# Peptides against a protein of PDB entry 5OK6, part 5

Target 1, 215 residues: chain A of PDB entry 5OK6
Amino acid sequence: ELPGLDSQWRQIENGESGRERPLRAGESWFLVEKHWYKQWEAYVQGGDQDSSTFPGCINNATLFQDEINWRLKEGLVEGEDYVLLPAAAWHYLVSWYGLEHGQPPIERKVIELPNIQKVEVYPVELLLVRHNDLGKSHTVQFSHTDSIGLVLRTARERFLVEPQEDTRLWAKNSEGSLDRLYDTHITVLDAALETGQLIIMETRKKDGTWPSAQL

## One batch from the design tools (peptide; aimed at target 1 H131 N132 S177 P211)

Design b1_p9_5_s1 (made by RFdiffusion4, then SolubleMPNN; from b1_p9_5, 8 letters changed)
Fold by OpenDDE base, seed 4:
Structure b1_p9_5_s1 (fold): chain B 215 residues (1-215), chain A 9 residues (1-9)
Amino acid sequence: as target 1 above (215 residues)
Amino acid sequence: SPAFLASVK
């Protein structure tokens, strides 16, 4: 049996784990399709548990661009396309109403940006390549708050670079030129890296020279 | 550099 309608409302909207609770970095939040959520709101506010406004199972289908990778559609907007709920609230709703069969939860993390916490709905997806083989890319997601150093380490790991090998990164910019990512301490956001951007890992030659310096 | 990009392609 579902909890009382008022109890549902309080738990999801105003509870300790409610929708409006402060964001904290590292927490998991979940996306709920807006229309479903609005129907749920109408249901619990209606006062009739047998109402035709019963929302049924949570169905985020319209948020996904594919059912293979379960990628979100681009350009989704909070409050328009989806609502964000903290983990506890999400789990309550799932326990009460269920989730559409086979559909994964849309879990996202709270990140700490300068002067603001934000649920990072769209992590930055970078295309990592080696300077000597642009045809073999590794697509990897990074937080906007991840450092360039992490991007470099990740690239090294994906390409099985030996610890003794020296590497550095370049980003292909919108003009088609390459920008050297000198500072590994700045974030993906600070470096203005964007989804789909090509990041080239250059490996220092055995002779101590850089491939890029010889051109 | 453009030269580097060209060599990488």
Scores: peptide ipSAE 0.038, ipTM 0.760, DockQ to the pose 0.190
OpenDDE base, seeds 1, 2, 3, 5: peptide ipSAE 0.037, 0.037, 0.034, 0.034; ipTM 0.756, 0.759, 0.748, 0.745

Design b1_p9_5_s2 (made by RFdiffusion4, then SolubleMPNN; from b1_p9_5, 6 letters changed)
Fold by OpenDDE base, seed 4:
Formats: sequence, structure tokens, C-alpha cells
Structure b1_p9_5_s2 (fold): chain B 215 residues (1-215), chain A 9 residues (1-9)
Amino acid sequence: as target 1 above (215 residues)
Amino acid sequence: SQAFLDSVA
């Protein structure tokens, strides 16, 4: 049996553990499709548990662009397309109403940006390649708050670069030229890296020269 | 940088 409607509302919408609670960096939040959520709101506010406004199972289908890798559609907007719930609230709703069969939860992390916390709905997907083989890529997601150093380490790991090999990164810019990512301490955001951007890992030659320096 | 890109492309 579902909890009382007022209880549901209080558990989900409260400012302590519900939708209205402050964001904290590192916490998991979940997306709920807006129409479902609005129907749930109408249901619990209606006062009749047997109402035709019963929302049924949570169904985020409209948020996904595909059911293969469960990528979100681009350009989704909080408050318009979805609402964000903290883990506890999400789990309550799933427990009460269920989640559409086979559909994964849309879990996202709170990140700390300058002067603001934000649920990072769209991590940056970078296309990592090696300078000597652009045809072999690894698409990897990074937080906007991740350092370029992490991107480099990740690239090294994905391409099985040995510890003794020296590597550095280049980003292909909108003009089609390459910008070297000199500072590995800045973030993906600071470097203005965007989803789909090509990141080239250059490996130093055995002779100590850089491939790019010879061009 | 463009030359580098061209060299690897």
C-alpha cells in the first residue's frame, strides 16, 4: 500500500531531504520526467488515493534519445522537461510507484562550480585519440569540474600508455586548429572543452622530441 | 598546430 498522500508529498517536496533540499557536492540526484512528476503532484494533492490521476510507474522514456546506451536527449531543461530529486526521494518514488521496466534511473552528481552547486545533467563527453592514430578513439565522460590532468591520466589509461612515456594533450578548437592544453590543473570547464570535442594525446618520441615540434 | 593536425589526420 502506498503511504498517505500527504506523507508522500512531505517526503518528496520537503527542504530537508526532498526536492527542495540544498545541493551538496558529490551527492547523487535523479531526474524524473516532468509530466509524470506533475501527475504525481496532482495525485497526491487531490486527496483521493483511488483517483484517476494516479501516475503509474515512473517513466522517463521521453528524456532518452535511445534505449541502447540510455543517453539523454540534448537540451533538456530542469523544471520544463524534468525535475531533480535527491536519492532518498527518488528511491521513495521508485518504491511506491515503480520504474518502467528495463529503464535505468537517471543518476547525476552534484558538482561544485564557482559560487554554485549544480546537478551535472550533462557531463562532457570527450573524444580521446592518439596523435598517431586518430581513427581509434575513446569517448569518455568527464565532469566540468574534472581537471585536464584527469583527462590526460584517463587518456593514458585508455590507451595503455606506459608510466615512463611522456604525454600531453591538444584540443581541436572550433576553427579546426589545435590548442595545447598546457595547464593540467585547470578544469574541463576552464578549458572550455565541450561534448564531442576531439582531444589528441601526443606521446613524446623516444628521441625526446615531440611529434608536433617537428612540424 | 594545423600542420600537426594535418600530419596526424
Scores: peptide ipSAE 0.080, ipTM 0.820, DockQ to the pose 0.193
OpenDDE base, seeds 1, 2, 3, 5: peptide ipSAE 0.060, 0.058, 0.079, 0.063; ipTM 0.809, 0.807, 0.817, 0.811; seeds 3, 5 fail the geometry check

Design b1_p9_5_s3 (made by RFdiffusion4, then SolubleMPNN; from b1_p9_5, 5 letters changed)
Fold by OpenDDE base, seed 2:
Structure b1_p9_5_s3 (fold): chain B 215 residues (1-215), chain A 9 residues (1-9)
Amino acid sequence: as target 1 above (215 residues)
Amino acid sequence: SQSFLDSVK
């Protein structure tokens, strides 16, 4: 059963546990389509539970570019296209109103950036390949805060590289050339890696030479 | 498939 309208408002909008609560790194937040949320606000502020302003189930359809992979549209803006809710508030709304049939929740993580916490709505998707077979790629999602070292470890795991094999990364730049990722301690953000970018894992030869040395 | 050398050119 739906809680009282004032109770709903307090649970979702209060500054301690609701929409306005401080962001904490590692926490899950959820996107709610802005129009639905505004309709909900109007409903609970109206004071009549039987009002025609009832928002119905949460419907995030307009935020998705497709209903197959449920990828978000590019260029969505917080406060204009969607609102962010902490997990507790999201789960309350879902329990009260439901979520449109077949739609997954849009869950995102809070990340720690220099001097700011942010919900990472758009993590980076990298195309990982081996230097000797660029046609076989693994698309993997990374946070902007993930290290290049993690990208390398992930590439090694996906391609089943043995621990004794030495590997390093190259990024294909906008000019079509390769930039070597020397420092594995910097982040994906620091390296300015972008979604759709090709990342090449080079494996050292048995003779101790690198394939790239032949360039 | 594209080689490493081809990707650098």
Scores: peptide ipSAE 0.054, ipTM 0.788, DockQ to the pose 0.641
OpenDDE base, seeds 1, 3, 4, 5: peptide ipSAE 0.047, 0.050, 0.051, 0.048; ipTM 0.769, 0.785, 0.785, 0.775; seed 4 fails the geometry check

Design b1_p9_5_s4 (made by RFdiffusion4, then SolubleMPNN; from b1_p9_5, 8 letters changed)
Fold by OpenDDE base, seed 4:
Structure b1_p9_5_s4 (fold): chain B 215 residues (1-215), chain A 9 residues (1-9)
Amino acid sequence: as target 1 above (215 residues)
Amino acid sequence: SAAFLASVN
């Protein structure tokens, strides 16, 4: 049974696990489609549990670009397209109203940037390839806060690079040229890597030379 | 850089 309307409002908006609670790095937050949330707000503020404003089951369909991979549409904006709720609040709403059958929750993580915490709604999807076979790519999702070192390690793992093999990364830039990712300690954000960007892992030759150095 | 990319293709 649904809690009282005022209780719902307090729990979701003003509670310790409410929408306005401070963000903490590593926490899970969830997206709720804005229209549904607004309808819920109207419902709980209306004071009538039997109101026609009952929001019904949570339905995030309009946030997804597809129902196969459940990828979010590009360009969604917080407060306009969706609302972010902490895990507890999300689970309360799901418990109370249900989630549309078949839809996965849209879970995202709080990341810590230099001067702000934010829910990372759009992690960076990089196309990882080897220098000697650009036709075989691995699309991997990274946080903006992930290091280039992690990208490199991930690439090595995906391509089954042996520990003794030396590798380094290049990023294809907007001009079509390659930028060497020298510093593995900087983040994906610092390197200004973007979704869909091609990242080329170069493997050092057995003769000790780099393929790129010969050109 | 461009040459490297070209060689890789």
Scores: peptide ipSAE 0.044, ipTM 0.780, DockQ to the pose 0.188
OpenDDE base, seeds 1, 2, 3, 5: peptide ipSAE 0.040, 0.042, 0.041, 0.040; ipTM 0.771, 0.774, 0.773, 0.766; seed 2 fails the geometry check

Design b1_p9_6 (made by RFdiffusion4)
Pose (drawn by RFdiffusion4):
Structure b1_p9_6 (pose): chain A 215 residues (1-215), chain P 9 residues (1-9)
Amino acid sequence: as target 1 above (215 residues)
Amino acid sequence: PIYPDKFGE
């Protein structure tokens, strides 16, 4: 059952429960298509529960590239294309109005940057492959603030690399050559990695030599 | 430049 209009307003807009909730690293926020949000706002501010301004189910279809991979469209601007809600507010809105059937929520996380916290709407999607098959990829989203060491550990897990196998990473650049990702302590941002980039994990041979020594 | 000409085999 729907809460009253003022109750909905308080839950979604105010304090810890709503849009005014402070940004804390690691917390989840969700994207809501702006037109739907504005329609919900007009409805809850209008004083009429029976109004035709009732927004209906949340539908974020215009925010997605397609329904094959459900990727968020690039180039979206907060306040123009979408509004961010904390996880609780999103949960409440979905429980009240529903979410378009078959459509995934768009969940993003708050990250810490040198002097600010922000929701990382566009993390870096990396294609992780082993050197022996450059077409067999695990596509994984990493934060700009994740370390290269995390990228390596993730690649190892995704490919079920055994503990005794030694592995290291390369990145294929826009010129089609390879840049060695030497330092595991720096971040994806420091390494200037970009979405869609191929990250190659090579495995040391049993004799101690590396496949890349052949390049 | 290093090219991955020996990879993918």

Design b1_p9_6_s1 (made by RFdiffusion4, then SolubleMPNN; from b1_p9_6, 4 letters changed)
Fold by OpenDDE base, seed 4:
Structure b1_p9_6_s1 (fold): chain B 215 residues (1-215), chain A 9 residues (1-9)
Amino acid sequence: as target 1 above (215 residues)
Amino acid sequence: PVYPTTFGK
């Protein structure tokens, strides 16, 4: 049973679990398609449960570019294409109205950037490759706040690098050359890594030399 | 330092 309209409004907009609650790093937030949300707003503000403005099931279909991997369309803008709700608020809405059949929730994490907290709607997808096989990539998603060290560890794991093997990273830059990612303590953001960017894991040769030194 | 994209080539 749906709660009272005023209760819904209070819970979602102004409650402890409301849309405007402070962001906290690590928390999950969910995207709700803007038009649906606006319909919901109109519905609950209308004061009539039997109103024709009933929003129906949550349907985020227009936010997705595919129904296979459920990737978001590029360039979506908060407040224009979607609204962000805290997990609790999202779950309330889902419990009240349901979610379109087969459609996954769009869950994102709050990240802490310098002087700001943000829901990271678009994590960075990097193409991880080995120096000796640039054609075989692993696409891996990283937060902007993830360290280069994590990227390296992830690459090592994906390519099954043995612990005793030394590895380092290069990033292909916009000019087509490679930049060494020397500092593994900086973040993906600090390194200015972008989605679709090729990250090359170089493995040290058995003779102790680096492949790049001979190229 | 900038290194040419020569890996794998």
Scores: peptide ipSAE 0.137, ipTM 0.819, DockQ to the pose 0.512
OpenDDE base, seeds 1, 2, 3, 5: peptide ipSAE 0.133, 0.119, 0.124, 0.092; ipTM 0.812, 0.824, 0.817, 0.817; seed 5 fails the geometry check

Design b1_p9_6_s2 (made by RFdiffusion4, then SolubleMPNN; from b1_p9_6, 4 letters changed; failed a check: a repeat of another design)
Amino acid sequence: PVYPTAFGK

Design b1_p9_6_s3 (made by RFdiffusion4, then SolubleMPNN; from b1_p9_6, 4 letters changed)
Fold by OpenDDE base, seed 2:
Structure b1_p9_6_s3 (fold): chain B 215 residues (1-215), chain A 9 residues (1-9)
Amino acid sequence: as target 1 above (215 residues)
Amino acid sequence: PVYPTEFGK
C-alpha cells in the first residue's frame, strides 16, 4: 500500500536519510531513471493520489545497453540521465511502485577518493590473462580504489596459481606495448587502468627466470 | 619495450 504523498516526499527527499543524504564509503546506492523520478516528483507534489501523473513501476530500461547482461550505457550523467538514491530510499520506492518485470536493480557502491566520496557508477572491467595463454581471458570488475595487489591476488586465484609460485603483472598500454605494474600498493586509478584493458600475469619459471627476460 | 605477442614465442 502506498503511503500518503507527503510521507513519500519526506521519506525519499529528506536531507538526512533520503536522496540528499551524505555519501558514506561502502554504502550501496541505486540508480533511478531521471524521467521516472521526475514523474514521481510531480505525482507526490500534486497532492492527488488519483492523479493521471502516477509514475507506474520503476523502469530503468533506457539506462541499459541491453537486456541480456544489463550493462549500463556509457556516458550516463547524474542529474541528467539518472538520480542516485540510498538503499533505504530505493527499497521504499520499489516497495511502493514496483520494478519493471525482469529488470535488475542498478546497485553501486560509494567509494572514497582523495578529498571526495562518490558513487562508483562505472567500475573498471579488466581482462586478465596468463603470459603463456593470451587467448584465455577472465573479465573481472575492480573499483578504481582497489590496489594493484588485489588485481594480482585476483588473477592468481582465477588461474589457480599455487602459493609458492611467483607472479607479477603487466598492463597493455595505448601503444600496444606492456608496462610493468611494479608497485602493488597503488590503486587501479593511480595506475590509470581502464575498462577493457589487457592485464597479463607473468609466472616465474621453475629455473628462477622470468619469461619476459628472454624476450 | 615488451609486447604481448612476444610471450608466445
Scores: peptide ipSAE 0.430, ipTM 0.917, DockQ to the pose 0.635
OpenDDE base, seeds 1, 3, 4, 5: peptide ipSAE 0.424, 0.429, 0.426, 0.423; ipTM 0.914, 0.917, 0.915, 0.915

Design b1_p9_6_s4 (made by RFdiffusion4, then SolubleMPNN; from b1_p9_6, 3 letters changed)
Fold by OpenDDE base, seed 3:
Formats: structure tokens, sequence, C-alpha cells
Structure b1_p9_6_s4 (fold): chain B 215 residues (1-215), chain A 9 residues (1-9)
């Protein structure tokens, strides 16, 4: 059952536990389509539960690129296209109004960036390939806070590299050239890796030389 | 610091 309009407003917009509360690393936040949220605001601020401003079920359809993989559209902007709510607030709204049938929640994580916490709306999707077969890519999602070392380990696992084999990474830059990812301790963000970027795993030859040395 | 549109709040 729906609580009173004032109670709804306090639960969702309260700065201590609602939309405006501080971010904490590792927490889950959820995207809500902006027009629905504005309709909800108008409804609860109107003071009349029987008004024509009832928002209905949450419907994030316009935020999705497709209904198969439920990927977000590119270029969505906070405050224009969506609002971010903490898990508790999201679950309250879902319990009160429902979520469109068959539509998954859009859950995102708070990450620790240099000197600030942010909700990572768009994790980085990298195209992992082997140096000797650039045409066969594996798309893998990473956080901006993940290390290059994790990217390398993931690539090794996907390509079934044996433990005794030595590997290293290259990133194809915007100019079309290859940049060596020497430091495996820096993050995806530090390396300025972007979604759709080609990451090449090079495997050391049995003679101890690298294939790139022959280029 | 300026962050890309990949991040919210």
Amino acid sequence: as target 1 above (215 residues)
Amino acid sequence: PVYPDAFGK
C-alpha cells in the first residue's frame, strides 16, 4: 500500500537516507527515467492522492538500447535523462508503484575515483584480442577502477593461456597506433581506456622473443 | 577534476 504523500517525499528525498545522501564505495544505486521521476515529484508535492498526476509504474524503456541485452543507450545524462537513487529509495518506489513488466532494474555501483566517489553508470567494455588473430574479439566489461593487471588476467583466461606462457597488453589508440600497457598496477581510468577500444594480448614466443619485435 | 559522462552524482 502507498504511504502518505509527505512520507513518500521524505523517504525518497531525505538528504540523510534518500537521493541526496552521500555516496559510499561499493553501494548500489539505481537509475530512474527522468520524466517518470518528475511526474512522481509533481504527484507527491500536489498533496492530492487522487490527482491526475499519479505516475503509474516505473518505466525505464527510453533508457534502454534494446530489450534483449538491456544495454543503456549511449550518451545519457544525469538530471536530463535519469535520476540516481540509493537502493533503499529505489526499492521503496518499486514496492509502491511497481516496475514495468519484464524490465530489469538498472543497478550501478559506487566506485572510488581519485578524491571522490561516483556512480559508475557506464563501465568500460573492452575488445580483447590475441596478437595473431585481431579478427576474433571478446567483449569484456571492466570498472574504471579495475587494474590493467586484471585486464591481462582476464584476457589470459578468455584465451586459455597456460600459466607458463608470458603475456603483455597493447591498446590501440585513437590515432590507430599501439600503446604498450607497461604498468599493470594502474587502473583502466588511469590508462584512459574507453568502451569499444581494442586491447591486444601479445604472447611471448618459445624462443624468448616477442612477436612485436618483428614488426 | 572533470569526469566523463560515464559517472553520476
Scores: peptide ipSAE 0.509, ipTM 0.860, DockQ to the pose 0.022
OpenDDE base, seeds 1, 2, 4, 5: peptide ipSAE 0.054, 0.471, 0.033, 0.460; ipTM 0.664, 0.927, 0.639, 0.924

Design b1_p9_7 (made by RFdiffusion4)
Pose (drawn by RFdiffusion4):
Structure b1_p9_7 (pose): chain A 215 residues (1-215), chain P 9 residues (1-9)
Amino acid sequence: as target 1 above (215 residues)
Amino acid sequence: SPPLTSSFH
């Protein structure tokens, strides 16, 4: 059952429960298509529960590239294309109005940057492959603030690399050559990695030599 | 460096 209009307004807009909730690293926020949000706003501010301004189910279809991979469209602007809601507000809105059938929520995280916190709407999507098959990829989203060491550990897990196997990483650049990702302590941002980039994990041979020594 | 065109072993 729907709460009253003022109750909905308080839950979604105010304090810890709503849009005014402070940004804390690691917390989740969700994207809501702006038109739908504005329609909900007009409805809850209108004083009429029976109004035709009732927004209906949340439908974020215009925010996705397609329904094959459900990737968020690039180039979207907060306040123009979408509004961010904290996880609780999103949950409440979905429980009240429903979410378009078959459509995934768009969940993003808050990250810490030198002097600010922000929701990372566009993390870096990396294609992780082993050197022996550059077409067999795990596509994984990493934060700009994740370390290269995390990228390596993730690649190892995704490919079920055994503990005794030694592995290291390369990145294929726009010129088609390879840059060695030497330092595991720096971040994806420091390494200037970009979405869609191929990250190659090579494995040391049993004799101690590396496949890349052949290049 | 030259462009990588295929897998290597």

Design b1_p9_7_s1 (made by RFdiffusion4, then SolubleMPNN; from b1_p9_7, 3 letters changed)
Fold by OpenDDE base, seed 4:
Structure b1_p9_7_s1 (fold): chain B 215 residues (1-215), chain A 9 residues (1-9)
Amino acid sequence: as target 1 above (215 residues)
Amino acid sequence: GPPLTSSWF
């Protein structure tokens, strides 16, 4: 049963547990398509539960570029294309109205940036490759706040690198050359890594030399 | 796949 319209509004729009709540790093937030949300707002503000403004099931279809991997369209803007709701509010809406059949929730995490907390709608997708086989890539998502060390560890894991093998990372830059990712403690953001960027894991040779040193 | 080449360094 749907709660009263005023109750719905209070649950979703409040500053403590709703849309207006402070962001907290690590928390999950969910995207709701803007048009649906606006229709919901109109519905609950209208005061008539039988209103023709009833929003129906949540449908985020317009936010997706594909229905296979459920990737978001590029360039979506908060407040224009979608609204962000904390998990509790999202779950309320889903429980009240349902989610379009087969459509996954669009869950994103709050990240802590140096001067701001933000819901990371677009994590960085890196193309991880090995130096000796550029044709075999692993696309992996990373937060902007993830360390280069995590990228390296992830690459090692994906490529089944043995613990005793030494590895290091290179990033292909916009000029087509490779920049060494020397500092593994900096973040993906600090390293200015971008979605679609090629990250090359170099493995040290058994003779102790680096392949790149021979080039 | 192709290895890294000197053109990238």
Scores: peptide ipSAE 0.037, ipTM 0.736, DockQ to the pose 0.126
OpenDDE base, seeds 1, 2, 3, 5: peptide ipSAE 0.033, 0.033, 0.029, 0.033; ipTM 0.721, 0.723, 0.701, 0.722

Design b1_p9_7_s2 (made by RFdiffusion4, then SolubleMPNN; from b1_p9_7, 4 letters changed)
Fold by OpenDDE base, seed 2:
Structure b1_p9_7_s2 (fold): chain B 215 residues (1-215), chain A 9 residues (1-9)
Amino acid sequence: as target 1 above (215 residues)
Amino acid sequence: MPPLTGSWY
């Protein structure tokens, strides 16, 4: 059953779990399409539950590139294309109005950057490959705040590298050259890694030499 | 994918 309109407004906008509450690192937030949200605002502010302003089910279709992979469109802007809601507020709206059939929620995490928390709407999607088989890629998402060490561990796991095997990473740059990722403690952001970038995992040979030293 | 034509460094 739908709560009273004033109760909905207070819970979503002004509650402890409201839209304008401070961000906290590691929390889940959800995207809501801006037009739907504005229609909901108009409905609950109108004070008439029988109003023709009823927003219907949440429909984020305009935020997606396609209905197969449910990838977000590039260049979406907060406050213009979508509104961010904390998990509690999102779940309330879904329970009250529903979500469009077959459409997944758009869940994102709050990340901690220097001097700011933000919802990471666009995680970095990297193409992980082995130095000896560039044709077999694993596409993996990382936070901008994830370490290069995590990228390396993830690559080792995906390629089933044994614990005793020594590995290192290279990034293919915009010039087509390979930059060595020496420091595993820096972040994906600090390394300036971008979505669609090729990351090459090099494995040390049994003779103790590196494949790259022979090129 | 374009070939890795760049140098290693």
Scores: peptide ipSAE 0.019, ipTM 0.646, DockQ to the pose 0.172
OpenDDE base, seeds 1, 3, 4, 5: peptide ipSAE 0.018, 0.018, 0.018, 0.018; ipTM 0.638, 0.633, 0.638, 0.633; seed 4 fails the geometry check

Design b1_p9_7_s3 (made by RFdiffusion4, then SolubleMPNN; from b1_p9_7, 3 letters changed)
Fold by OpenDDE base, seed 5:
Structure b1_p9_7_s3 (fold): chain B 215 residues (1-215), chain A 9 residues (1-9)
Amino acid sequence: as target 1 above (215 residues)
Amino acid sequence: SPPLTGSWF
């Protein structure tokens, strides 16, 4: 059952549990397409439940690049293309209006950056490859706050590397050379890794030598 | 710098 229009407004727009609440690291937030959200605002502020301003089901279609992988379009801007809602507010709207059939929710995490919390709308997509088969990539999403150590572990898992095998990472830089990721404790952000960047996992030979040392 | 194409090994 839809709550009263004023109750809907208070549940979604409040500073404690709604749209204006403080960000907290690790929390889930959801994207809502801005035109739908503005239509909902107009509907609940109008005070007429039978108004022609009824927003219908949540439809985020315009935020997606494709309906296969459900990737977001590049360059979407908060407050222009979408609004961010905390999980509780999102679940209320979905319960009241529904979500367009077949569309996934656009869930994102709050991350802690130096001196700021941010909803990470665009995680970093890295192209993971092995040094001996550059033609077989695994695209994997990482947070900017994830460690290079996590990238390495993820690469090992995707390529079914045995625990006793030693591995290290290289990143293709903007100059088209390869930089070794020596420090596995720094973040994806600290390493300045970007979406679409090639990350090469090198596996140590059984003789204890590295493939790259023979180049 | 390692090769960016083919195989390193």
Scores: peptide ipSAE 0.046, ipTM 0.770, DockQ to the pose 0.557
OpenDDE base, seeds 1, 2, 3, 4: peptide ipSAE 0.039, 0.039, 0.039, 0.045; ipTM 0.750, 0.749, 0.745, 0.766; seed 3 fails the geometry check

Design b1_p9_7_s4 (made by RFdiffusion4, then SolubleMPNN; from b1_p9_7, 3 letters changed)
Fold by OpenDDE base, seed 2:
Structure b1_p9_7_s4 (fold): chain B 215 residues (1-215), chain A 9 residues (1-9)
Amino acid sequence: as target 1 above (215 residues)
Amino acid sequence: MPPLTSSWY
């Protein structure tokens, strides 16, 4: 059963627990398509639950570029294409109105950047490959706040590298050359890694030499 | 800078 319209408005727009609440690192927030949300606002502000302004189920279809992998369209803008809701508010709306059948929620994490908390709508998608087989990639998402060390560990895991094998990373730069990722403590953001970028894991030879030293 | 090749092997 839908709660009263004023109660809905207070629950979702309440600055303490609703849309306007402060971001906290590690929390989940959800995207809601802007037109639907505006329709909901009009409905609950109208004060008539029997009005023709009923928004129906949440439908984020216009935010997706595909219905297979449910990837977001590029270049979506907060406040124009979507609104962000904290998990509690999202779950209330879903419980009241439902979500379009088969459509997944668009969940994103709050990340801590040096001077701001931000909902990371677009994590960095990297193409992980081995130096000896560039044709076999693992596409993996990382936060901008993830360390290069995590990227390396993830690559090692995906390629089933044994613990005793020594590995290091290279990034393909915009010029098509390879930049060595020496510092594993810096973030993906600090390393200026971008979505679609090729990251090459080099494995040290048994003789203790690196394959790249022969290039 | 090492060039991107088909492989380093």
Scores: peptide ipSAE 0.024, ipTM 0.678, DockQ to the pose 0.655
OpenDDE base, seeds 1, 3, 4, 5: peptide ipSAE 0.023, 0.016, 0.023, 0.020; ipTM 0.657, 0.617, 0.675, 0.630

Design b1_p9_8 (made by RFdiffusion4)
Pose (drawn by RFdiffusion4):
Structure b1_p9_8 (pose): chain A 215 residues (1-215), chain P 9 residues (1-9)
Amino acid sequence: as target 1 above (215 residues)
Amino acid sequence: SPPLTESFH
């Protein structure tokens, strides 16, 4: 059952429950298509529960590239294309109005940057492959603030690399050559990695030699 | 470095 209009307004807009909730690292926020949000706003501010301004189910279809991979479109601007809601507000709105059938929520995280916190709407999507098959990829989203060491540990897990196997990483650049990702302590941002980039994990041979020594 | 076009072993 829907709460009253003022109750909905308080839950979604105010304090810890709503849009005014402070940004804390690691917390989840969700994207809501702006038109739908504005329609909900007009409805809850209108004083009429029976109004034709009732927004209906949340539908973020215009925010996705397609329904094959459900990737968020690039180039979207907060306040123009979408509004961010904290996890609780999103949960309440979905419980009240529903979410378009078959459509995934768009969940993003808050990250810490040198002097600010922000929701990382566009993390870096990396294609992780082993050197022996450059077409067999695990596509994984990493934060700009994640370390290269995390990228390596993730690649190892995704490919079920055994503990005794030694592995290291390369990145294929726009010129088609390879840059060695030497330092596991620096971040994806420091390494200037970009979405869609191929990250190659090579495995040391049993004799101690590396496949890349052949290049 | 040259462009990588194939897998290597």

Design b1_p9_8_s1 (made by RFdiffusion4, then SolubleMPNN; from b1_p9_8, 5 letters changed)
Fold by OpenDDE base, seed 2:
Structure b1_p9_8_s1 (fold): chain B 215 residues (1-215), chain A 9 residues (1-9)
Amino acid sequence: as target 1 above (215 residues)
Amino acid sequence: MPPLTSNWY
């Protein structure tokens, strides 16, 4: 059942689960297309008798690049293209108005950066490859806050590397050369890794030498 | 810096 308009407004904007509540690391937030949200605001700030402003079901279609992989368009801006809602507020709106049929919710996580908490709308997509087969990539998403160690572990898992095999990572830089990722404790952000960047996992040879040492 | 190559050896 759709709550009263004032109740909706209080719940979504001013409640403990409201849009303006503080971010908390690890929490899920959801994107809502800006025009829909503004229509909803107009509806709930209007009179109960004005059905002409009813927003209908949530439709985030304009935020997606495609309806196959449901990737977000690049360069979307908070407050211009979308608003962010905490999980509770999102679920309320979905329960009240519905979500467009077949359209997935756009869930993102709050991350803790050195000086700020933010919803990570665009996590980093890395292309993981093996040194001996650059043609076979695994695209994997990482947070900017994930460690290089996690990237390495993920690469090992995706390529089914045995525990006894030693591995290390290289990143293809903007100059087309490779930079070794020595410190596995730094983050993806600290390493300045970017979406679409090629990350090469090198496996140590049985003789204890590294393939790259022969170059 | 090592070059990007499919053949490392």
Scores: peptide ipSAE 0.021, ipTM 0.633, DockQ to the pose 0.581
OpenDDE base, seeds 1, 3, 4, 5: peptide ipSAE 0.019, 0.014, 0.019, 0.009; ipTM 0.634, 0.564, 0.613, 0.572

